# Peptides against a protein of PDB entry 6GMG, part 42

Target 1, 331 residues: chain A of PDB entry 6GMG
Amino acid sequence: DSDDRVTPPAEPLDRMPDPYRPSYGRAETVVNNYIRKWQQVYSHRDGRKQQMTEEQREWLSYGCVGVTWVNSGQYPTNRLAFASFDEDRFKNELKNGRPRSGETRAEFEGRVAKESFDEEKGFQRAREVASVMNRALENAHDESAYLDNLKKELANGNDALRNEDARSPFYSALRNTPSFKERNGGNHDPSRMKAVIYSKHFWSGQDRSSSADKRKYGDPDAFRPAPGTGLVDMSRDRNIPRSPTSPGEGFVNFDYGWFGAQTEADADKTVWTHGNHYHAPNGSLGAMHVYESKFRNWSEGYSDFDRGAYVITFIPKSWNTAPDKVKQGWP

## One batch from the design tools (peptide; aimed at target 1 F251 D255)

Design b2_p12_8_s3 (made by RFdiffusion4, then SolubleMPNN; from b2_p12_8, 6 letters changed)
Fold by OpenDDE base, seed 1:
Structure b2_p12_8_s3 (fold): chain B 331 residues (1-331), chain A 12 residues (1-12)
Amino acid sequence: as target 1 above (331 residues)
Amino acid sequence: LPDIYAKIRKLL
């Protein structure tokens, strides 16, 4: 129940953060201290520091999704999502492998499907596409020019995305971004926008009309990327958690990690920012904590989730929420 | 937003 969610108070614009603390390879701090860091590092609009607004602090209070929300400027729609799945590995393991001791057939198939996803390849595909999009944005002063540039870039690279329908989330993503239309944002000028990336971990077995086994152990066929494009149909993701497999067991609904537009070529050195839960300082969950994790820590995920997606959206270039370099922790 | 849109359980 989120009834005990509280909006963190305002922090003075000039207040410096307290040091982050290390936690299993991550940098950790309380949400109020993240606000201080955000104001010093990420708050800039047209080169000027900004105090995090009450609205932004409210968005942030939603937990890991709040971190992505405040930095992207909108609640995640997850429409332009990428992943990588090794179909040959999956088929081979199902054919030649066997359930572990005490593992049911459904558990085995769900596990094999989960293990057939490659988080690094999924992330690299999203970065590749974001780079193509950024090149298409650079010299485009209207949406038509952007789309023409995008088609040319895809043709030059022989990318399967060139065959997507004009109504595909791939081509409509910029148009559907609120900050693109804002006067102080993109002002309908693609060259004022840049592509950014976040990631979502979630459960595959969300179909309530499916078998109990799929809800408990995963749906091996759900949320697979399309061949060639890597696009994942996220339309069936309803933020439904994994079903309990034993009495008293409970699972989390999702996890979001913010990457932005880091230029670090080594995936292992990239920083992912996320929260532990919604902010409830007076409730049982307690205060929200923010984590800055390396890719290895982020991509490891949890048993709560058997799918990962890497999602592209857009922000104005005038925002500093997605800098080229992100430093883990403080100082 | 409904509760389902918040991270309703603790991770980490």
Scores: peptide ipSAE 0.310, ipTM 0.889, DockQ to the pose 0.099
OpenDDE base, seeds 2, 3, 4, 5: peptide ipSAE 0.129, 0.275, 0.304, 0.296; ipTM 0.798, 0.882, 0.875, 0.886; seeds 3, 4, 5 fail the geometry check

Design b2_p12_8_s4 (made by RFdiffusion4, then SolubleMPNN; from b2_p12_8, 6 letters changed)
Fold by OpenDDE base, seed 2:
Structure b2_p12_8_s4 (fold): chain B 331 residues (1-331), chain A 12 residues (1-12)
Amino acid sequence: as target 1 above (331 residues)
Amino acid sequence: MPDIYAHVRKLL
């Protein structure tokens, strides 16, 4: 519940951020100061710095999802999601491994499944696909041209995505992007758009009809990427948190991290921007904080989550919310 | 109940 959520006030357009503080290898600041940074660095539309609008500040106030929301320009739909799962590792560990002392079979299987996901390879797959999409967007002035280019690129690479249905989130993602249709956005011109990436952490054991053990310890079979494509069916993700394993235990429903379109080839040097919780300066949670984390810090996740997905969406090239280089913290 | 739109974790 976000009953005490407050929209952060407007920050003067030319107000410089206060220094971020280091926090366990991350750069941290309060949301108001992030707005200042955002206005200086990310706010530009057609090269012109903009004040974060009330609507954008309201989006941001929702916490981790708000960071992705304000930078992508839309609430995350998570439809075009990628991951990497090591089937051999999973099978071998299930066969040859044993539950730890005191670990139930369900706990063991859930843990083994979680550990069989490779966050780096999942991220790399999303980057690969985003690169293909960006090439397909280039010089495509209508959706048909984009789709034709995309199919050609995929065919040249023998990519399994070429076999996806035309209605697949992979092919429909651009047309379903609001900013693509906006006159001051893409204006239905694919060449004015670029692919961007964010990540979602969530719980696999969301099926209420499943066993309590799956809800507590994970569903080993849920949210696995399709072989060859790396696509994750996110339709079963209903933002349901992990079930408590002990009295008084509680888990968070999700986490979101914004990557955008950084060109840094070393995954470990990429910067992920995320929030801790919704902004409640007068509530028990307090003010929202924004973190800029390296990939290692982001991909580590929390015990609240056993899945990570890397999602592709699109923004207008005229936006500066996804620059080639992101500097961690301030200054 | 989880807020569908809001993250409630207090990250340190």
Scores: peptide ipSAE 0.059, ipTM 0.789, DockQ to the pose 0.107
OpenDDE base, seeds 1, 3, 4, 5: peptide ipSAE 0.064, 0.053, 0.046, 0.057; ipTM 0.802, 0.795, 0.790, 0.789; seeds 1, 3 fail the geometry check

## One batch from the design tools (peptide; aimed at target 1 G63 C64 H277)

Design b2_p13_3 (made by RFdiffusion4)
Pose (drawn by RFdiffusion4):
Formats: sequence, C-alpha cells, structure tokens
Structure b2_p13_3 (pose): chain A 331 residues (1-331), chain P 13 residues (1-13)
Amino acid sequence: as target 1 above (331 residues)
Amino acid sequence: SANVWNLIPAKYQ
C-alpha cells in the first residue's frame, strides 16, 4: 500500500532494454528499462561501460530531478541560468491588451508575462554561452587560464557577460563544480571538463509573504532575465509550487529536463530527458517513467510552471552522460 | 492541495 519511494534494482551490464519508440515527439519507458538504455549508451567512463551504481539509482528514483542528478553527478543548483524575455511585447500587451473573458488583472498580467518568454531563444542563449565556455577551457590547464580565455572571447564578442563580477555565478561556475576539484574528475584542470545544459520549469510566485494573487496567478516581475546577459537570478527560487485556485487543484512544483551537449543544430530536433514522478510501483503514483521529448514537446510545459530557465553546469570529459547524439527510444 | 510527484531530500529543501 505504501506510496514510498523505492530504488530500482541493479540491472546487469549485458541486459539490453526493451524496445520503445516516440509517439508525436515523445518517448517513454519505465525507469527500470531506461536504466538498461543508460548503461548501454550513457554510462561510459573513458569509453568503458559501467553499471548504474546503487547511489545513482537512488538519485534517479526521485523523479524528474533524478535524470539531471545522475547525468551531472550533482543535485541541480540552477546557479547559472539563462532565459529570453521580450520586454517590449510584455509592456505593449499590458498597455494595449485587456483581460479575456474570466480573468483577474492579476491573472492577465501573470499570463502575459508567461507568454512573453521565448524558450527557444533562452535555450539558444545558453547554447552560445556554453560554447564560449568550452572554447575557453579547451587548452586551459588551470582555472586562471580558463578565466583569461573566457574573458578574452567575451570582450572581443562584446558580450555583456564580460562585466560579471569575479565571484558571480557565471565566472565561478567551473570552480564551484564538485567534479572539477575531484581527482578522478577535472582535477583542477579545466581541459578535462565540459559544459552541459539542462532546463528547469518552475513557478514565479514563490514569495510566501506576497499577495495571494501572485501565488495563484504569478509574479510578472519575478525571474525575469537581466538585459544584455540574459542571466536569471535563481536565488529566490525555493521549489515552491503554484498555489491552487480552487480546492482540490494540485500542482507540481518543478520539472527538470536534461539536454546535455548534443551537436544537432536544430533546437526542435534536440531531445530532452525527464521523468514524471518518483519511483513507487507498489504505491499510488506507480512506477517512475523516463520521458525523452523533442524540444517543442519539452518547452510546451504545463500550467504548473510559468517560468523556464536554461542552466549551464560542467561534467568531466571522461563521462558519457552528454553525448553528441541522443536517440529517442530503443533501439 | 499539491501534487507531490517529485521528492526533494531534506538537506536540499
């Protein structure tokens, strides 16, 4: 009867996954089966396949956060985040639009702010920034050389990110990555690391001392990207879900999608990996399922979330959790 | 009401 979280059992390294295919842009499989796929195509350490460890299986069982947690080796901090927001569209649709049949002004403002974000450009911005970071760390064998290389390209590219504080989440992103300091990971050598990207969908109205309207309909001024850099201050994100509008209405507080470092130029052809909930086959929600969605399917989101952030972190190059290509389903 | 579909360990709350 218990809807307790259970850890999926160990899968032998030779066990192949059951086949599955995408339908209308998304593929899904039970977590036990995804572990088999992950061990075949994502588990490589210096080209050697590995069994998903007990610890990794535990992390994975927590739901949508599990895929990102496993692939990055760290619970997601969301410290370095990017998004795109059309300020002109937002200001114009506020002073020119009107609430629709059955909206409070707070609901109208909350929706317009939501629709003003552009998740394609937001992902595109994280893409170009991660590319700059990877070029900066290619031949840099200490952090100082990495930061010098990073600032040099940003200045020459006239990127406002060059003026970020030395201790900002941007410039400190590499040094604050645990696997960067680990002897078996980056060993303080930026050339042994790689930038990767995952996404977080979340709610904007997370201030518990704010009006109920913002908790129910969103805070338009919250989690907007800074101009020029596109950085999103995630420090006030506390994993607080959208408040219900009527009794019995439940919302999920966040969703994580793993992109990795795919080389596909078509943002619409990129695959994003995420789970539906925590693993509980003996309980109410049932077993965890891993979803592999095309970008547009992922960026469609839900009414639970009115904000999207595209996050950059680092993993060692020796890993294979962010390959150049990601295929939906199996084989 | 809330749909508790994703779990967060206490140390990360």

Design b2_p13_3_s1 (made by RFdiffusion4, then SolubleMPNN; from b2_p13_3, 9 letters changed)
Fold by OpenDDE base, seed 3:
Structure b2_p13_3_s1 (fold): chain B 331 residues (1-331), chain A 13 residues (1-13)
Amino acid sequence: as target 1 above (331 residues)
Amino acid sequence: TVDKRNYIPEEYR
């Protein structure tokens, strides 16, 4: 019930957070307390902390997507997405593997496909591309210079992304970023922007014209990364949840996790920030909680989802929503 | 188990 969503109240700028609660390897807190942390740690514009605006609090109130929304400055478009899929593993497992007891063929194929994705390699690919983009952004004072730099970097690395069309989300992502065009943001200066990463979990079986089995157990052929580039065509992701396999079963449409621009080289030590649901303190769902999870906890996902994508977007360097180091919890 | 019910703003549906 959309009517139960409430915008969290403003928190005083100097209000310090209460301690986070440990929860299954994660750090957890209520949304109001996250706002306090956000104001102390992530709110800085040009080095000065800011109170989270009503608009930002409203964005945040939407749940997991709200965390990414408030930190990226825009609702996720998910156009520049990366993943890693082991085609050989998939083929071999289908050929040589057997369904588990009670597992249907469709369920088996869906599971094998899910297991053929490598979340860590997908994340690594996104980080690699983000690094290339950041180098291209450096010292580029107009979009043309950025694009030229980007093509040069890709050529030097013999990266297949160099062959993407000029209209590809890969090349258009920067100019399509609202904060890039803002006077107090990038002001059309690429060198004022940096690449950041978030992740989306979603369901592969979203085609309503496909078989019921694909909607229930996954579409093994859907949302695979292109060979060489790692790009995932997200155009068919319409936020449709997994179909129930039994009466009364229900699934959630997506999950979002915010990574930003952490420099931690060990993927397992990176921190991912996400929310459980939209803020409904007076409703059945209750207050929104925010989680700061390690990569393992994030990448495990839920049975609701059989795909994970790592998405690149851009924020102004003057924002501190994507610091190089993220500390889990408080204090 | 985290109960996840995420809402999509009307303008983005």
Scores: peptide ipSAE 0.152, ipTM 0.835, DockQ to the pose 0.425
OpenDDE base, seeds 1, 2, 4, 5: peptide ipSAE 0.106, 0.143, 0.060, 0.067; ipTM 0.818, 0.828, 0.722, 0.723; seed 2 fails the geometry check

Design b2_p13_3_s2 (made by RFdiffusion4, then SolubleMPNN; from b2_p13_3, 8 letters changed)
Fold by OpenDDE base, seed 2:
Structure b2_p13_3_s2 (fold): chain B 331 residues (1-331), chain A 13 residues (1-13)
Amino acid sequence: as target 1 above (331 residues)
Amino acid sequence: TVDERNLIPEEYR
């Protein structure tokens, strides 16, 4: 019951976290202990540690999305999303492949589509774009200068994003970021902002007007990246979970993982922070746990999801929620 | 049954 959600209590600013627990190659802790770590490591604004506010604790309590929410400063809009899809692989497997024993045609097509996404290349694309955006931000003191810089960078790289409309999420993302407009944030100065990345796992078969098979096994044509840009139209993502294939089966609606702005070049060494469920210490779900996973663990996902997107947003450089290096666990 | 592990705030539904 949604009524079981509880806001975690405040933690003293000076309270050190307890050691994280290993969990299948991940580091795991209870949400209260994550708050302690967050205050020690990620809470800094203008170089000063901050206690996680009641509002931030409220955001965090929502589960996996809460981790991204508290670190990005806004509820994920998912407008600037990237992925990589191997169209040739998809076509070839559909043509030459056959359903497994007991696998329906729809199940086969859904599986082949899922397997045709490359999470690593999707992540790489997002990092590439974030890097371009960060270069465009660096010396820009107004939005016009930022946009001009961005267009120049894209032109120099012959990037297909240069052809995006001015109203595209790609160009409008900065202006639509609340922290950009805040006096203690960007203060309308792009050079005070930096691009950050999070990831969302979700189900492709969300169209209620589509066949039951697509809802159960995935929609092979849904949420594909645009050729050249890698942009994914997320407008049809309504957080609808996979439909059950058998009685009693249930699926999760989404999963969010926070990456931020890590500079680690090896994708496999990057750390992704995510939560298991909303905080319900007195409910059946129990207390929320926070996981710090390596990319392999994150990108593997669950059978609940057949899509992954890597999303770019912005935070003030004065925030430490997206440091260059993230250490897994504690200490 | 939908696993309601992740809540969506009303303002974002």
Scores: peptide ipSAE 0.386, ipTM 0.905, DockQ to the pose 0.882
OpenDDE base, seeds 1, 3, 4, 5: peptide ipSAE 0.382, 0.382, 0.384, 0.381; ipTM 0.901, 0.905, 0.903, 0.900

Design b2_p13_3_s3 (made by RFdiffusion4, then SolubleMPNN; from b2_p13_3, 10 letters changed)
Fold by OpenDDE base, seed 2:
Structure b2_p13_3_s3 (fold): chain B 331 residues (1-331), chain A 13 residues (1-13)
Amino acid sequence: as target 1 above (331 residues)
Amino acid sequence: TELKAQYIPEEYR
């Protein structure tokens, strides 16, 4: 029951975190302890530690999306999303592969589609684009200059994103970022902003007008990246979970992982921060836990999801929610 | 498998 959600209490600014616990190669802690870490490490505005506000604690309490929410400063809109899909692999496996024993055709096609996504390449594409955007931001003092810089960078790299419409999420993302317009944020100065990345796991078979098989086993054609750009149309993502395949089976609607702006070149060494569920300390779900996972652990996902997207948004450079280096756990 | 339950605010549904 969504009614069991509770906002975690305030933590004193000077309170140090308790050690994180190892959990299957991840670092795990209760949400209250994450708040303590967040205040020590990520809370800095203009170099000064800040106590997590009541509003931020409320955002955080929503679970995995709350982690991304509090660190990005806005609820995820998922408009600028990237993925990588191996079309040749998909076609080849469909043609030459066979359903496993007991596997339906729809289940086979859904599985093959899921396996045709390359999470590492998707992440790499997002990082590449974020890097281009950051270069475009660095010396741009107005939106026009930023857009001109982007176009130049893309042209120099012969990137297909150069052909995107001016209204595309790619070009409109900055101006649609609330913190860009805030006086204490970007103040309409692109050079005060930086690109950051988070990831969303979700289900492809969300179309209620589609077959039950697609809802149960995935829609092989849904949420594929556009060729050349890697952009994923997320407009059809309505946070609808996978349909049960057996009685009593239940799936969750999404998972979010926060990456930020880590500079670690090895994807496998990057740290992804995410939550397990909304905070319900007095409910059946219990207290929210926060996980810091390596890319391998994050990208593996769950059977609840058959799609992963890597999303770019922006935060002020004055925020420390997306440092160049993230340390897993505490201390 | 740890049961995950995610809550979405009504304004974002």
Scores: peptide ipSAE 0.051, ipTM 0.773, DockQ to the pose 0.466
OpenDDE base, seeds 1, 3, 4, 5: peptide ipSAE 0.034, 0.033, 0.034, 0.033; ipTM 0.740, 0.737, 0.741, 0.730

Design b2_p13_3_s4 (made by RFdiffusion4, then SolubleMPNN; from b2_p13_3, 9 letters changed)
Fold by OpenDDE base, seed 2:
Structure b2_p13_3_s4 (fold): chain B 331 residues (1-331), chain A 13 residues (1-13)
Amino acid sequence: as target 1 above (331 residues)
Amino acid sequence: TVDRRNYIPEEYR
């Protein structure tokens, strides 16, 4: 079925986008039109507009992950992920709550766990950390200086991240970013890089050795953030979808949303860019569509997923894929 | 529900 994926054709560099279609508070367009917008708005390298390359169009064609891929410059590794979980709420609801009519115990526990995550607080934590990282980057001309700055910033804020191991994704993320090492990217100069954020929605019940109930209704204990840091261990995320609860039911493996480095202080006004599925214009799925959603629309997610993570990565400052302001839709 | 099937490159599976 994935064999139906097609790389969108090139769009002329100066072709303007057609208007986006409003859809339930989102702005929607076909992938080809997104490429047009991308070229006009996000394609700039060192201030110069660029045509989306064949490689980038190929990346984009993979669906929701493709949007994050083309804008971040690398396939998402999801190693530096943050979330917020209300442990007290979870415990209290399990203790004092009860399953709804017809709800199994496992379904109840899975639902309660899902509801105990706070997407907004998770996003805010990621933004906080990204801000700290950006301050550490701004005057650092080698990795050692960056790490020293980062530790100082964390110490000043009494942030638990200061206690992370040197090999932690938190400290190793920059050096593991391909664009950091590229001559036309960071060129090994941290001050040429900036932190950016994307989000992933996924299913908690991915452990094949666990109970069927956890695979169907979620694993309440899986993918919780560490206290103090907010870091989520994503190592067990293998892009396994939720198990069907009824015959014929199927779930999607993940959803990705691109935020970048927007400076809008109000989370509700931030714009998240994501795709519906891989591009298959001649297949049953049809052409890929790209959505620009407000945080409320993005964070709501789908029943396919019971976890959300906010991930930090890095891009060169010379790229314009993560501008300070993102306008929803076109024009 | 909207079909949101995503393709994962072999190198990233």
Scores: peptide ipSAE 0.214, ipTM 0.850, DockQ to the pose 0.471
OpenDDE base, seeds 1, 3, 4, 5: peptide ipSAE 0.154, 0.141, 0.180, 0.205; ipTM 0.835, 0.828, 0.841, 0.847

Design b2_p13_4 (made by RFdiffusion4)
Pose (drawn by RFdiffusion4):
Structure b2_p13_4 (pose): chain A 331 residues (1-331), chain P 13 residues (1-13)
Amino acid sequence: as target 1 above (331 residues)
Amino acid sequence: PLPAIGPNAVVPP
């Protein structure tokens, strides 16, 4: 009867996954089967396949956060985040539009703010920033050389990110990555690391001391990207879900999608890996399923979330959780 | 159609 979270059992390294295919842009498989796929194509350490450890299987079983947790080796902090927001469209649609049949002004403002975000440009911005970071750490063998290389390209590129504080989430992103300091990871050598990207969908109205309207319909001024840099201050994100509008209406508080470091230029052809909920085959929600969605399927989102953030973190180059290519389904 | 989503497990401190 227990809807308790259980850890998926260990899968032998030779066990191949059951086949599955995408349907209309998304593929799904039970977590036990995804572990088999992950061990075949994502588990490599210096080219050597590995079994998903008990700890990794435990992380993965937590739901959508599990895929990102496993692939990055760290529970996601969302410290360095980017998004795109059309300020002109937002201001114009507020002073020129009107609420639709059956909207409070608070609901109208909340929706317009939601629709003013552009997740393609947001992902594109994280893409170009991660590329600058990777070029900065290519031949840098200490952090100082990495920061010098990073600032040099940002200044020459006239990127407002050059003026970020030395201790900001941007410039401190590499040094604050646990695997960067680990002797078996980056060992304080930026050249042994790689920037990777994952996404978080979440709700904007997370201030418990705010009006109910913002908790139910969103806070338009919340989680907007700074101009020039596109940085999103994630410090006030507390994993608080959207408040219900009627009794019995349940919302999920967040969703994580793993992109990694795919080389595909078509943002619409990129694959994003995420789970539906925590693993509980003996319980109510059932077994966890891992979804592999094209970008547009991922960025479609739900009514639960009115905000999207594209986050940059680092993993060691010796890993294979962020390969150049990601294929939906199996084989 | 969008897949159903459920709550994620709570991560203890």

Design b2_p13_4_s1 (made by RFdiffusion4, then SolubleMPNN; from b2_p13_4, 6 letters changed)
Fold by OpenDDE base, seed 5:
Structure b2_p13_4_s1 (fold): chain B 331 residues (1-331), chain A 13 residues (1-13)
Amino acid sequence: as target 1 above (331 residues)
Amino acid sequence: SLPPLGPQAEIPP
């Protein structure tokens, strides 16, 4: 429950950030200082800096999801999600592997499933698809033209996504993006939009009707990508955290990381922006802190989560929330 | 080591 959540105050548009500090191999700052950086670096619309609005500050106060919310312009729907799962590795490890000392069978299976996901390949798949979408957007001035271009691109690449149903989130993602329809956004012109990426870490064992073991140690069969496409069905993700395995133990509901549209080819050099918790300066949690992590530190995740998905959405090209290059920290 | 992680707020589904 976030009853003690507070909206960060406004920061003057011309106020420069204080230096970020190194923390656990990441760049860290308090949320108010991130607002200052955001206004200097990411706030530009049509080349003009903008003060973060009260609404945007309210979104940001939600924590890691707030970082993605402010930069994408909408609350994450997670409908167009990608991952990579090594089925052969999973089967072989289950067959030939053994539980560690003190590890239950359910814990072993959950761990093996988690380890069978490849975060780098999942991220690469999302980037590949985003690139295809961006090519389809480039010269399309209506949705029909975009969809035609997209189908052609997929056919040329022999991509399994070409076989997706017209009702698939893959084809409906653009028209379901609020900023696409906004006059000051896309204005219904696909060529004014670009694909962007964020990531979500979450727990697989969310089904309350399943066994207690699945809720505690993970559901090995849940949230796997479809073969060929890499699409993950996120419909069963209800932000339910991992169940405690011991008294007093608690787990976090989810973690979001913002990537945007960086062009850095080396995945290890990409920067991911995320928050540690919702903003509660007068509560026990304290003020929200924002981290900028390299991919290695982001993709490592926490024991709270056994799934990672890479999600595609769209923003107007006129926004600077997803620049080609992201610099970690300040200055 | 990982930095401390706390609860994230969410809107109703």
Scores: peptide ipSAE 0.493, ipTM 0.939, DockQ to the pose 0.805
OpenDDE base, seeds 1, 2, 3, 4: peptide ipSAE 0.487, 0.488, 0.491, 0.492; ipTM 0.938, 0.938, 0.938, 0.939

Design b2_p13_4_s2 (made by RFdiffusion4, then SolubleMPNN; from b2_p13_4, 6 letters changed)
Fold by OpenDDE base, seed 2:
Structure b2_p13_4_s2 (fold): chain B 331 residues (1-331), chain A 13 residues (1-13)
Amino acid sequence: as target 1 above (331 residues)
Amino acid sequence: GRPPLGPQAVIPP
């Protein structure tokens, strides 16, 4: 499947990026040039610019997930995922709406479910939670203090997350973050960590035991957020793409977008970094390209996907992979 | 419109 994947070569530390080019309202560049930008802008550890390591370049070569991987420091586990789903809209549309001409019932239900998700509200929920977590991290020098702070913050906001189990991804996410435990990372000090956000687009109809229609048109009941918390159970996401609806049709397995920890209050002005496919310069896919999209373009997604989740993880504050401000393109 | 999207690699199990 990805046998033709190649690790991009190293780029000199001081090599400046070539200008990005506009592409479909996005800023686009080849992966090698993104590495150059990354080294100039995002590579800093404790204020020191770093060359992207071979390991990091290997991660990056995986495609969109590689962008998130290299910036978050770990392969996405997607355990702490948020979304927003309008149950009332869904029920109302199913009840009062009708399939379009030529649309099957399954297709109708799948479409209605997809349209009942609100990407912006999902993103805002994740940002809200990340902010709470960051406040809890700020003065906590051990995990116990962090958890205590977190519970207090949640209580103050009357947030339903306060009722989550202690082993919930919500509470366990920090301690399960490798960089938190690293001596050059968090060193087990929560105050050295910060919450960051990435997004995943994927297909709902992944259950092989379900109907073919659900695999083709979506599973309306799958990957919905829990009421109150907004948490999405991602345990059943196995990176299975949408099933073809016609001969010769194929769909992509997933899409990841990196947001990090931008402070821009206007969601529409936030920048999302993502890759088009794994790096295969000698294969049919060609070289990987990296895109920097505004939220509108990111959140629109593709027909390949009917779900979007916004995931929280953590990185050391000493990393500059999630700066407050992200500039689209280069220069 | 949006750019063409291709397959993304995953870590082998």
Scores: peptide ipSAE 0.423, ipTM 0.923, DockQ to the pose 0.831
OpenDDE base, seeds 1, 3, 4, 5: peptide ipSAE 0.035, 0.418, 0.040, 0.413; ipTM 0.756, 0.921, 0.769, 0.921; seed 4 fails the geometry check

